# Peptides against a protein of PDB entry 2YKT, part 185

Target 1, 231 residues: chain A of PDB entry 2YKT
Amino acid sequence: SRSEEMHRLTENVYKTIMEQFNPSLRNFIAMGKNYEKALAGVTYAAKGYFDALVKMGELASESQGSKELGDVLFQMAEVHRQIQNQLEEMLKSFHNELLTQLEQKVELDSRYLSAALKKYQTEQRSKGDALDKCQAELKKLRKKSQGSKNPQKYSDKELQYIDAISNKQGELENYVSDGYKTALTEERRRFCFLVEKQCAVAKNSAAYHSKGKELLAQKLPLWQQACADPS

## One batch from the design tools (peptide; made by RFdiffusion4, then SolubleMPNN)

Design b2_p23_5_s4 (from b2_p23_5, 12 letters changed)
Fold by OpenDDE base, seed 3:
Order: sequence, then structure tokens, then C-alpha cells
Structure b2_p23_5_s4 (fold): chain B 231 residues (1-231), chain A 23 residues (1-23)
Amino acid sequence: as target 1 above (231 residues)
Amino acid sequence: SMMEELKKESKEYEEELKKSAEE
């Protein structure tokens, strides 16, 4: 029946969220943690590299012929420090605003969805059973009427059962239809939440990249000039 | 590379999810 098909579709939406979306989201969080760890590793390695660059700047400053290049090397290290600070801020946001919030949500969601599905199934079954009971009673009544010497005695009751069946069928169809819309809304809400959190990450990432671009664009011409004009 | 390994792991996970859904 149309109601049975729509019921199956509703259950399939909940199953897709529970069996596909939530596991995939857990994997996404795990991959995010790995990415964060790798970026932290880059941060640490970069610190060592630019600390070594500072030492080269100190040596240049101690030289008689390359003192001005010492200042350039120090400026390069300082610009890196500022870019690194922006990266650290981005990583904190990535951890606190995306990963932590997704992790908390996915943990709570399994219980929530299970309860929501069970509630829907229980009510759907209750309405279905009530419909089946009325149909069975109508069938019994019709059998009694066919065997009776006075079939007209049962005509009013037959009409009442037909009306009750029609009403219960309509209620079941509406309930299942609303259930399907609710399930689709729950699915959409989860994707929207992911998109919104990823947009926040994208904004923070854009700020990091912009700051780096601005700092380097400002200083790079000066550094290039220092190499071209040996004192 | 680390990125290639992560991509491989992600693909393997997606394949596992597909198999579990067919079962």
C-alpha cells in the first residue's frame, strides 16, 4: 500500500542517518584531528627553521660587510612569527568550534535518533493495528449479515465500520507522511549544521591566508632590494 | 605522503560503509 511504502521510506531515512551519516561524521572528525595534528607538526618544524634563520641573522649582524642583511633576516623571522600566531588562532578555532562541537553532537545523536525512530514505529504500529482490528470486525459483521434472515439489522453498523476504517486509514497516511517529512528535516538539519560549522572554519582560514599575504606583500620588496644593493 | 595515506584510509572507510549497507 502507499502507506506501507511511505513507512518504509521513513525508516530508511532514519537508518541512513544512523548507519551512514553518523559513522561518516565520526570518520570526518577523526580525519580532522589528524589534520590538526599534522598542522601542529608543521608549526613546530617551522619554529625550528626560523629560529635557525635568526641565528643566521645574528651572524650577519656581527659581520662587517653584511650588517644590513642581518636586519632583513630578523624581519623575515618576525613576519613568520606573526603568521604562525594567526595559524595557532585558526587551529584553536578549528578544534573548539568544529571538532569538539561535532564530537559532542554525534555522541548525543545516536540515542536521540534511536528514541525518535522507536517512537515513530510504536505510534505507526498502534495506528496500523487499530485499522486492522476495524477491518477484521467489518469482515466478521459482513459474514454474520450474509447468514442472517434480517441483513438490514447490520446495515448501520456496517456503515459505521466503513467510516471508521476510512478515517483510520486517512489518519495513518497523514501520520506516516508527517513522519517522512520529519525524518527528512532531521537529515537536512544535520547536513546544515556541518555546512555552518565548516563555513566558520573557512572564514578563519581565509583570515589566516589574508594576514600572511598582507605581511609578505608588504615586506618582500624591501627584502629583495637589500639583496640587489650590496653596501 | 601523509595526505595520500589519509586519502587512502578515507576511501577504504567509504568502501566498508558501502559493503555494510548492501549487507
Scores: peptide ipSAE 0.021, ipTM 0.431, DockQ to the pose 0.029
Fold by OpenDDE base, seed 5:
Structure b2_p23_5_s4 (fold): chain B 231 residues (1-231), chain A 23 residues (1-23)
Amino acid sequence: as target 1 above (231 residues)
Amino acid sequence: SMMEELKKESKEYEEELKKSAEE
């Protein structure tokens, strides 16, 4: 029936969230933690590289013919420090505003969805059983009427059961239809939450990249000129 | 806007999860 098909669709939405979306989200969080760790590793390795660059700048500053290049090398290291500070800020936001929040939400969601599905199933079954009962009673009444010498005695009750069946069928169909819409809304909300949090990450990432690009674009011509002008 | 809708739906989701955790 239409109601049975829509019921199956509703259950499948909940099943898809619980068995596909939530596990995939947990994996996404895990991959995010791995990515964060790798970026922290890059940060540490980069520090070592630019600390070594500072040492080269010190040597240039001590030289007779390359003193001005010492200042250039120090500026390169300082720009890197500023870029790195911006990256660390972005990573802190990535951890606190994305990963931690997603982890908390996905944990709470398992209980929420289980309860929501159970509530839906219980009420759907209750309405279905009530409909089946009315249909069975109508069938019994019709059998009694066919065997009776006075069928008219049962006419009013037959009409009452027909009306009750029609009403209960409509209520069941509406309930299942609303249940399906609710389930789809639940799925959408979860994707919306993910998209929103990822947008925040994208904004923070854009700020990091913009800061780095701006600093480098400002200084690079100066550094190139210092190399072109031998002292 | 799309972003306002996303924020609204996200907030509603968060509130429902919070409510479910308190029950």
Scores: peptide ipSAE 0.269, ipTM 0.840, DockQ to the pose 0.850
Fold by OpenDDE base, seed 2:
Structure b2_p23_5_s4 (fold): chain B 231 residues (1-231), chain A 23 residues (1-23)
Amino acid sequence: as target 1 above (231 residues)
Amino acid sequence: SMMEELKKESKEYEEELKKSAEE
């Protein structure tokens, strides 16, 4: 029936969220944590490299013939520090605005969706059972009427059951339809939440890349010229 | 912003779904 089909669709939406979306989201979070860790590792390794570059700058600054190159090397290290600070800000945002929030949501959603599905199933079954009961009673009444010498005696009661069946059928169909719309809304909300959080991360990532590009574009010509200029 | 537009669209869609469920 139409109601049975819609019921199956509704259950499938909830199942898709619980069995496909939520596990995939958990994996996404795990991969995000791995990515964050790797970027933190890059940050640490880069610090060591540019600290060593500062040491080279100190040696240049102590020299008679390369003093100006010391300043260049210090500037290179400083620009890197600024770029790295932007990366750290991006990583904080990535952690706090994406990973943490997704992790909290996916944990809560598992319980919520299970309860929501169970509630829907319980009420759907209750309405279905009530309909089935009325249909069964009508069938029994019709059997009695067919065996009676006075079928008209049961006419009013038959009409009452027909009306009750019609009303219960309509109520069930509406309930299942509303349930399906609700389930689709829940699914869409989860995807929207992911997109919104990813957009926030993308903005912060763009800021990091922009800052790095700007700083390097400003200084690189100066650094390139430093070796061409007489000491 | 794109994020605001997405939020708006999401809310509008949710409201449409609710209205359609109430009809």
Scores: peptide ipSAE 0.145, ipTM 0.704, DockQ to the pose 0.141
Fold by OpenDDE base, seed 4:
Structure b2_p23_5_s4 (fold): chain B 231 residues (1-231), chain A 23 residues (1-23)
Amino acid sequence: as target 1 above (231 residues)
Amino acid sequence: SMMEELKKESKEYEEELKKSAEE
């Protein structure tokens, strides 16, 4: 029936979220944590490299003929420090605004979805059983009427059951239809949450890249000229 | 805007999860 088909579709949406979306989201979070760890590793390694560059700048500053190149090397290290600060800010956002929030939500969602599906199934079954009962009672009434010497005695009751069946059928159809719309909305909200959080991270990432580009574009011409200048 | 719509839907989802956790 149309109602049975809509019921199956509704259950399939919930199952897809529980069995496909949520496990995939957990994997996404795990991959995000790995990515964060790798970026933190890059940050640490970069610090060592630019600390060594500062040491080269110190040596230049101690020389009589290369003092200005010492300042250039220090500026290079300072620009790196500023870029690094922007990266760290981006990583904090990545952790706090994406990974942590997704992890919290996916944990809560498992219980929520199970309860929501169970509630839907219970109510759907209750309405279905009530309909089946009315149909069965009508069938019994009709059998009694056929065997009776006075069939008109049952006419009013028959009409009542027919009306009850019609109303319960309509109610069941509306319930499963609304259930399907609700399930689709639940799925959409989860994707929207993911997209929204990812957009926040993307904005912070864009800010990091923009700042780095700006700083390097400003200083690079100066650094390129430093070796051409007389001591 | 698309972003405002996404934020709205996200917040609605968050509130539903919060209610479920409190029950």
Scores: peptide ipSAE 0.157, ipTM 0.764, DockQ to the pose 0.843

Design b2_p23_6_s1 (from b2_p23_6, 10 letters changed)
Fold by OpenDDE base, seed 4:
Structure b2_p23_6_s1 (fold): chain B 231 residues (1-231), chain A 23 residues (1-23)
Amino acid sequence: as target 1 above (231 residues)
Amino acid sequence: SPLPSDDRYEELVKELEELKAQL
């Protein structure tokens, strides 16, 4: 029946969240932590590289013919330091606003969804059983009427059962329909939360990239000219 | 425990109601 199919679809939504979405989200979080660790490693390695660049700038500043290039090398290192500071801010946000919040949600979700599914199943079964009972009683009544010398005696009661079955069928269909809507809402909410948190990450990433672009665009022409200028 | 609240939960419910009505 349509209600049975809708019921199956509802259960499948909950199962998909529990068995596919949540495990995939846990993996996503794990991959995010790995990415964070790698970026932290980049930051550390970059510090060593630019510290070494500063040392080259010191040597240039001590030279007779390349003194002005020392200042250029120092500026290059300083701009990088500022870019790395923006990266660190982005990483902090990535950790606190995405990974931590997703981790908290996914850990709470398993128990919630299990309880929600169980509640739905219990009520759906209760309504289904009540409908089945009424249908069975109508069938019994019709058998009694066919064997009776006065079938008209059962006509009013038959009508009552038909009405009761119709009402219970409608209630079951509505409940299952609402259940399906609720399940889809739960699924959509989870995807929406992921999208929103990823948007926050994207904004922070944009700030990092923008700052880097701005600083480099401002200084690069100056640095390029430094080698062309006579000492 | 209940899921943490989502600020757009009510909006999503409304959207799904509208979509369901179209089906």
Scores: peptide ipSAE 0.023, ipTM 0.591, DockQ to the pose 0.182; fails the geometry check
Fold by OpenDDE base, seed 5:
Structure b2_p23_6_s1 (fold): chain B 231 residues (1-231), chain A 23 residues (1-23)
Amino acid sequence: as target 1 above (231 residues)
Amino acid sequence: SPLPSDDRYEELVKELEELKAQL
């Protein structure tokens, strides 16, 4: 029936969130943590590299014929430091605005969805059982009427059961329909939350890339000319 | 809209469990 099909669809939405979406989200969070760790590793390794570059700049500054190249090397290291600060800000946002919040939500969501599904199933079954009972009583009444010498005696009661069945069928259909809309809304809200948090990360990532581009665009022409300039 | 706060989730779980117990 239509109500049975819609009931199946409703249960499948909840099951899809619990069995597909949430495990995938946990994996997404884990991959995000790995990415964060790798970027932190890049930060550390880059510091060592540019500290070594500063040392080369110091040696240039101490030379007789390469003093100005010392300043260039120091500027390169300083621009890197500024770019790195922007990366650290992006990583902070990535951790706090995306990973932490998603981790908190996914941990609580298993209990929430299980309770919601069980509530829906219990109420759906209750309404279904009440309908089935009325249908069974009507069938029983009709059998009794067929064996009676006075079938008209049962006519009013038959009409009452028919009306009750119609009403209970309508209530069940409405409940299942509303349940399906609710389930789809729950699914959509989870995707929307992910999108919104990812947008915040994207904005901070854009700021990092923009700052890096700006700083390098300002300095790179100067650095490229440095070896052609007399000391 | 965003998901409810963590506090709201806990409250909703409790409410749902209470409702189940009444059925």
Scores: peptide ipSAE 0.017, ipTM 0.539, DockQ to the pose 0.086
Fold by OpenDDE base, seed 3:
Structure b2_p23_6_s1 (fold): chain B 231 residues (1-231), chain A 23 residues (1-23)
Amino acid sequence: as target 1 above (231 residues)
Amino acid sequence: SPLPSDDRYEELVKELEELKAQL
């Protein structure tokens, strides 16, 4: 029936969230933690590289003919430090505003979805059973009427059961339809939340890239001039 | 129906669990 088909669709939405979306989201969080760790590793490795660059700047400052290049090398290291500080701020936001919040939400969601699905299934079954019972009683009444010498005695009750069946059928169809809309809304809400959190990551990433671009664009002409015009 | 706010999510979980226990 139409109601049975829509019921199956409703259950499939909840199952898809629990069995496909939530496991995939857990994997996404795990991959995010790996990415964070790799970026922290980049930060650490970059520190070693630019500390070594500072050492080259010290040697230039001690040289007879390259003292001004020492200052350039120090400036290069300092600009890197500022860019790296911006990256660390981005990483803190990535951890606290995306990963932690997604992890908390996916943990709560297992219980929520199980309870929501169970509630829907129980109420759907209750309405279905009530309909089936009413249909069975009508069938029983019709059998009694056919065997009776006075069928007119059962006519009013038959009409009452027919009306009750019609009302219960309509109620079941409406409940299942609303259940399907609710399930689709729950699915959409989860994707929207992911998109919103990823937008925050994108904004933080844009700020990091902009800061780096600005600092390098400001200093790079000066550094290039120092190489082209030795004093 | 309006989507519940994220702030009410924990409350909704509890309500649904309580209802589940009654069924």
Scores: peptide ipSAE 0.020, ipTM 0.545, DockQ to the pose 0.041
Fold by OpenDDE base, seed 2:
Structure b2_p23_6_s1 (fold): chain B 231 residues (1-231), chain A 23 residues (1-23)
Amino acid sequence: as target 1 above (231 residues)
Amino acid sequence: SPLPSDDRYEELVKELEELKAQL
């Protein structure tokens, strides 16, 4: 029946979220944590490299003929520091605005969805059973009427059961329909949440890249000229 | 009807769990 099909679809939505979406989201979070760790590693390694560059700048500054190049090397290291600071801010956002929040949500969601599905199933079954009972009673009444010398005696009761069946059928169909809409909305909400959190990451990433580009674009011409124009 | 906002998500989880336990 239409109701049975829609019921199946509703259950499938919940199952898809629980068995496909949520596990995939957990994997996404795990991959995000790996990415974060790698970027943190880059930051650490970069610090060592540019600290060593500062040392080269110190040596240049101590020289008699290359003092100005010392300043250039220091500037290079400083620009890097600023870029890395921006990266660290991006990473904080990545952690706090995406990973942590997704992790919290996905953990809660397992319990939520299980309960929601169970609630739906219980109520759906209850309505179904009530319908079946009315149908069975009507059938029983019709059998009694058929065996009776006065079938007209049962006519009013038959009409009452017919009406009750019609109403219960309608209620069941509406309930299942609403259940399906609810399930789809739950699914959409989860995707929207992911998209929104990823948008936050994208904004912070854009800021990081912009800052780096700006700083380097500003200073690179100066650095390129440093050897050609001795002071 | 619209679903509860994310602000009530945790609360809703608890309510549903309680309901589940009663069923």
Scores: peptide ipSAE 0.019, ipTM 0.538, DockQ to the pose 0.057

Design b2_p23_6_s2 (from b2_p23_6, 9 letters changed)
Fold by OpenDDE base, seed 3:
Structure b2_p23_6_s2 (fold): chain B 231 residues (1-231), chain A 23 residues (1-23)
Amino acid sequence: as target 1 above (231 residues)
Amino acid sequence: SPLPGDDRLDELKEELAALQASL
């Protein structure tokens, strides 16, 4: 029936969120944590590299013929430090505003959806059972009427059951229809949540990239000229 | 209209509690 098919669709939406979306989101969070760790590793490795660059700058500053190049090397390291600070801020936001919030959300939503599906199933079944009962009673009444010498005795009651069946059928269909719309809304808001959180990541990433670009663009011409200038 | 992201964790906790109580 139409109501049965729509019921199946409703259940499938909830099942898809619970069995596909939520596990995938958990994996996404895990991959995010892995990515964060890798970026932290890059940060640490980069620090070692640029600390070594500072050491080269110190040697240049101590030299008789390359003193000015010492300042250049120090500036290169300083620009790196500033870019790195921006990366650390981005990573902090990535952790606190994305990963932590997603983790809290997915756990809560898993429990919520389980309860929501169960409630829907219970109420759907209740309405279905009530309809089935009325249909069964009508069938019994018609059987009695056929065997009776006075079928007119049952005519009013038959009409009452017919009306009740019609009303209950309509209520069931409406409930399942609303349930389906609700389920789709639940799915959509979860994707929207992910999109909005990822937009925040994109904004933070843009800030990191812009800061790096600006600093390097400002200093690079100076650094490129340093070796051409006489000591 | 597009639905905004729903980060209303406290409200969802309350809704969860209400749903669980109804079962």
Scores: peptide ipSAE 0.027, ipTM 0.691, DockQ to the pose 0.091
Fold by OpenDDE base, seed 2:
Structure b2_p23_6_s2 (fold): chain B 231 residues (1-231), chain A 23 residues (1-23)
Amino acid sequence: as target 1 above (231 residues)
Amino acid sequence: SPLPGDDRLDELKEELAALQASL
């Protein structure tokens, strides 16, 4: 029946979220944590490299003929320090605005969806059973009426059962329909949440890239000219 | 119209509790 098909569709939406979306989201979070760790490693490694560059700048500053190049090397190291600071800010956002929130949500969601599906199934079954009972009673009544010397005695009761069946059928169909809409809404809001959180990360990433580009674009011409200028 | 994301974790916890209590 239409109601049975829609019921199956509703259950499949919940199952898809629980068995496909949520596990995939957990994997996404795990991959994100791995990426975060790698980026933190980059920050640490970069510090060592540019600290060593500062040391080279110190040596240049102590020289008689390369003193101005010391300032250039210091500026190079400082710009990269600022870029790394922007990366750290991006990482904080990545952690706090995406990973942590997704992790909290996916953990809660497993229990939520299980309970929601169970509630839906219980109520759907209850309404279905009530309908089946009324249909069975009508069938019994009709059998009694066919065997009766006075079939008119059962006419009013037959009408009452027909009305009850119609009402219960309508209630079941409406309930399943609403259940399907609710399930689809639940699925959609989860994807929307992911998209919105990823957008926040993207904005912070854009800020990191923009700041880095700006700083390097500002200083690079000066650094490129440094060796051409007489000491 | 596209639905916004739902970041209402506390409300979801309450809804979960209510659902569990109804079972």
Scores: peptide ipSAE 0.024, ipTM 0.666, DockQ to the pose 0.091; fails the geometry check
Fold by OpenDDE base, seed 1:
Structure b2_p23_6_s2 (fold): chain B 231 residues (1-231), chain A 23 residues (1-23)
Amino acid sequence: as target 1 above (231 residues)
Amino acid sequence: SPLPGDDRLDELKEELAALQASL
């Protein structure tokens, strides 16, 4: 029936969220944590590299013919430090505003959806059983009427059961229809939440890249000219 | 219509508690 088909669709939406979306989101969070860890590792390794560059700048500053190149090397290291600080800020935001929040949400939503599905199933079954009972009673009444010497005695009761069946059928269809709309809304809301959180990450990433580009664009022409200038 | 993301973590906890109590 239409109601049964829509009921199956509704259950499938909840099952898709619980069995596909939520596990995939947990994996996404795990991959995010892995990515964060790798970037932290890059940050640490980069610090060692640019600390070594500072040492080269110190040697240049102590030289007789390359003193001005010492300042250039120091500036290169300083610009890198500023870029790295921006990356660390982005990573903190990535952790606090995305990963932690998603982790809290996915755990809560798993329990919520399980309870919501159970409630829906219970109520749907209750309405279905009530409908089936009325249909069965009508069938019994009709059998009694056919065997009776006075069939007219049961006519009013038959009308009452027909009306009750019609009403219960309508209520069941409406309940299942509303359930399906609700389930689709729940699914969409979760995807929208993910998209919005990723937009925040994208904004922070853009700020990091923009700051790096700005700093390097400002200094790079000066650094490129440093070796062409006579000492 | 486009649906916004849902940042209502505390409200969802309350809704979950209420839902569980109704079962």
Scores: peptide ipSAE 0.022, ipTM 0.645, DockQ to the pose 0.091
Fold by OpenDDE base, seed 4:
Structure b2_p23_6_s2 (fold): chain B 231 residues (1-231), chain A 23 residues (1-23)
Amino acid sequence: as target 1 above (231 residues)
Amino acid sequence: SPLPGDDRLDELKEELAALQASL
């Protein structure tokens, strides 16, 4: 029936969230944590490299013939420091605004959806059982009427059951339809949350990339000319 | 129409508790 099909669709939405979306989201969070760790490692390694570059700049500054190149090397290290600061800010946002929040939600969500689905199933079954009962009573009444010498005696009661069945069928269909809309809303809410959090991360990432591009674009021509200029 | 994400974690906890109590 239409109601049965809609019920199946509703249950499938909840199952898809619990069995497909949530596990995939947990994996996404895990991959995010791995990515964060790798970037933190890059940050640490980069610090060592550019600290060593500063040391080379110090040596150049002590040189009689290469003093100006010392300043260039210091500027290169400083630009890197500024870029790295932007990366660290991005990583903090990535952790606090995306990973932590997703982790909190996905842990809660399994229990929430299980309870929501169970509530829906219980009420759907209750309405279905009530409908089935009315249908059974109508069937009994019709059998009684067929065996009676006065079938007209049962006509009004038959009409009452027909009306009750129609009403209960409509109520069941409406309930299941609303349940389906609710389930789809629950699914969409989760995807929207992911998208919004990822957008925040993307904005912070864009700021990091923009700052790096700006700083390097400003300084690179100066650095490229440094060796061509006589000391 | 697009729906916003729901970041109301505390409210969801309360809703869960209410749902569980109703079962």
Scores: peptide ipSAE 0.023, ipTM 0.659, DockQ to the pose 0.090

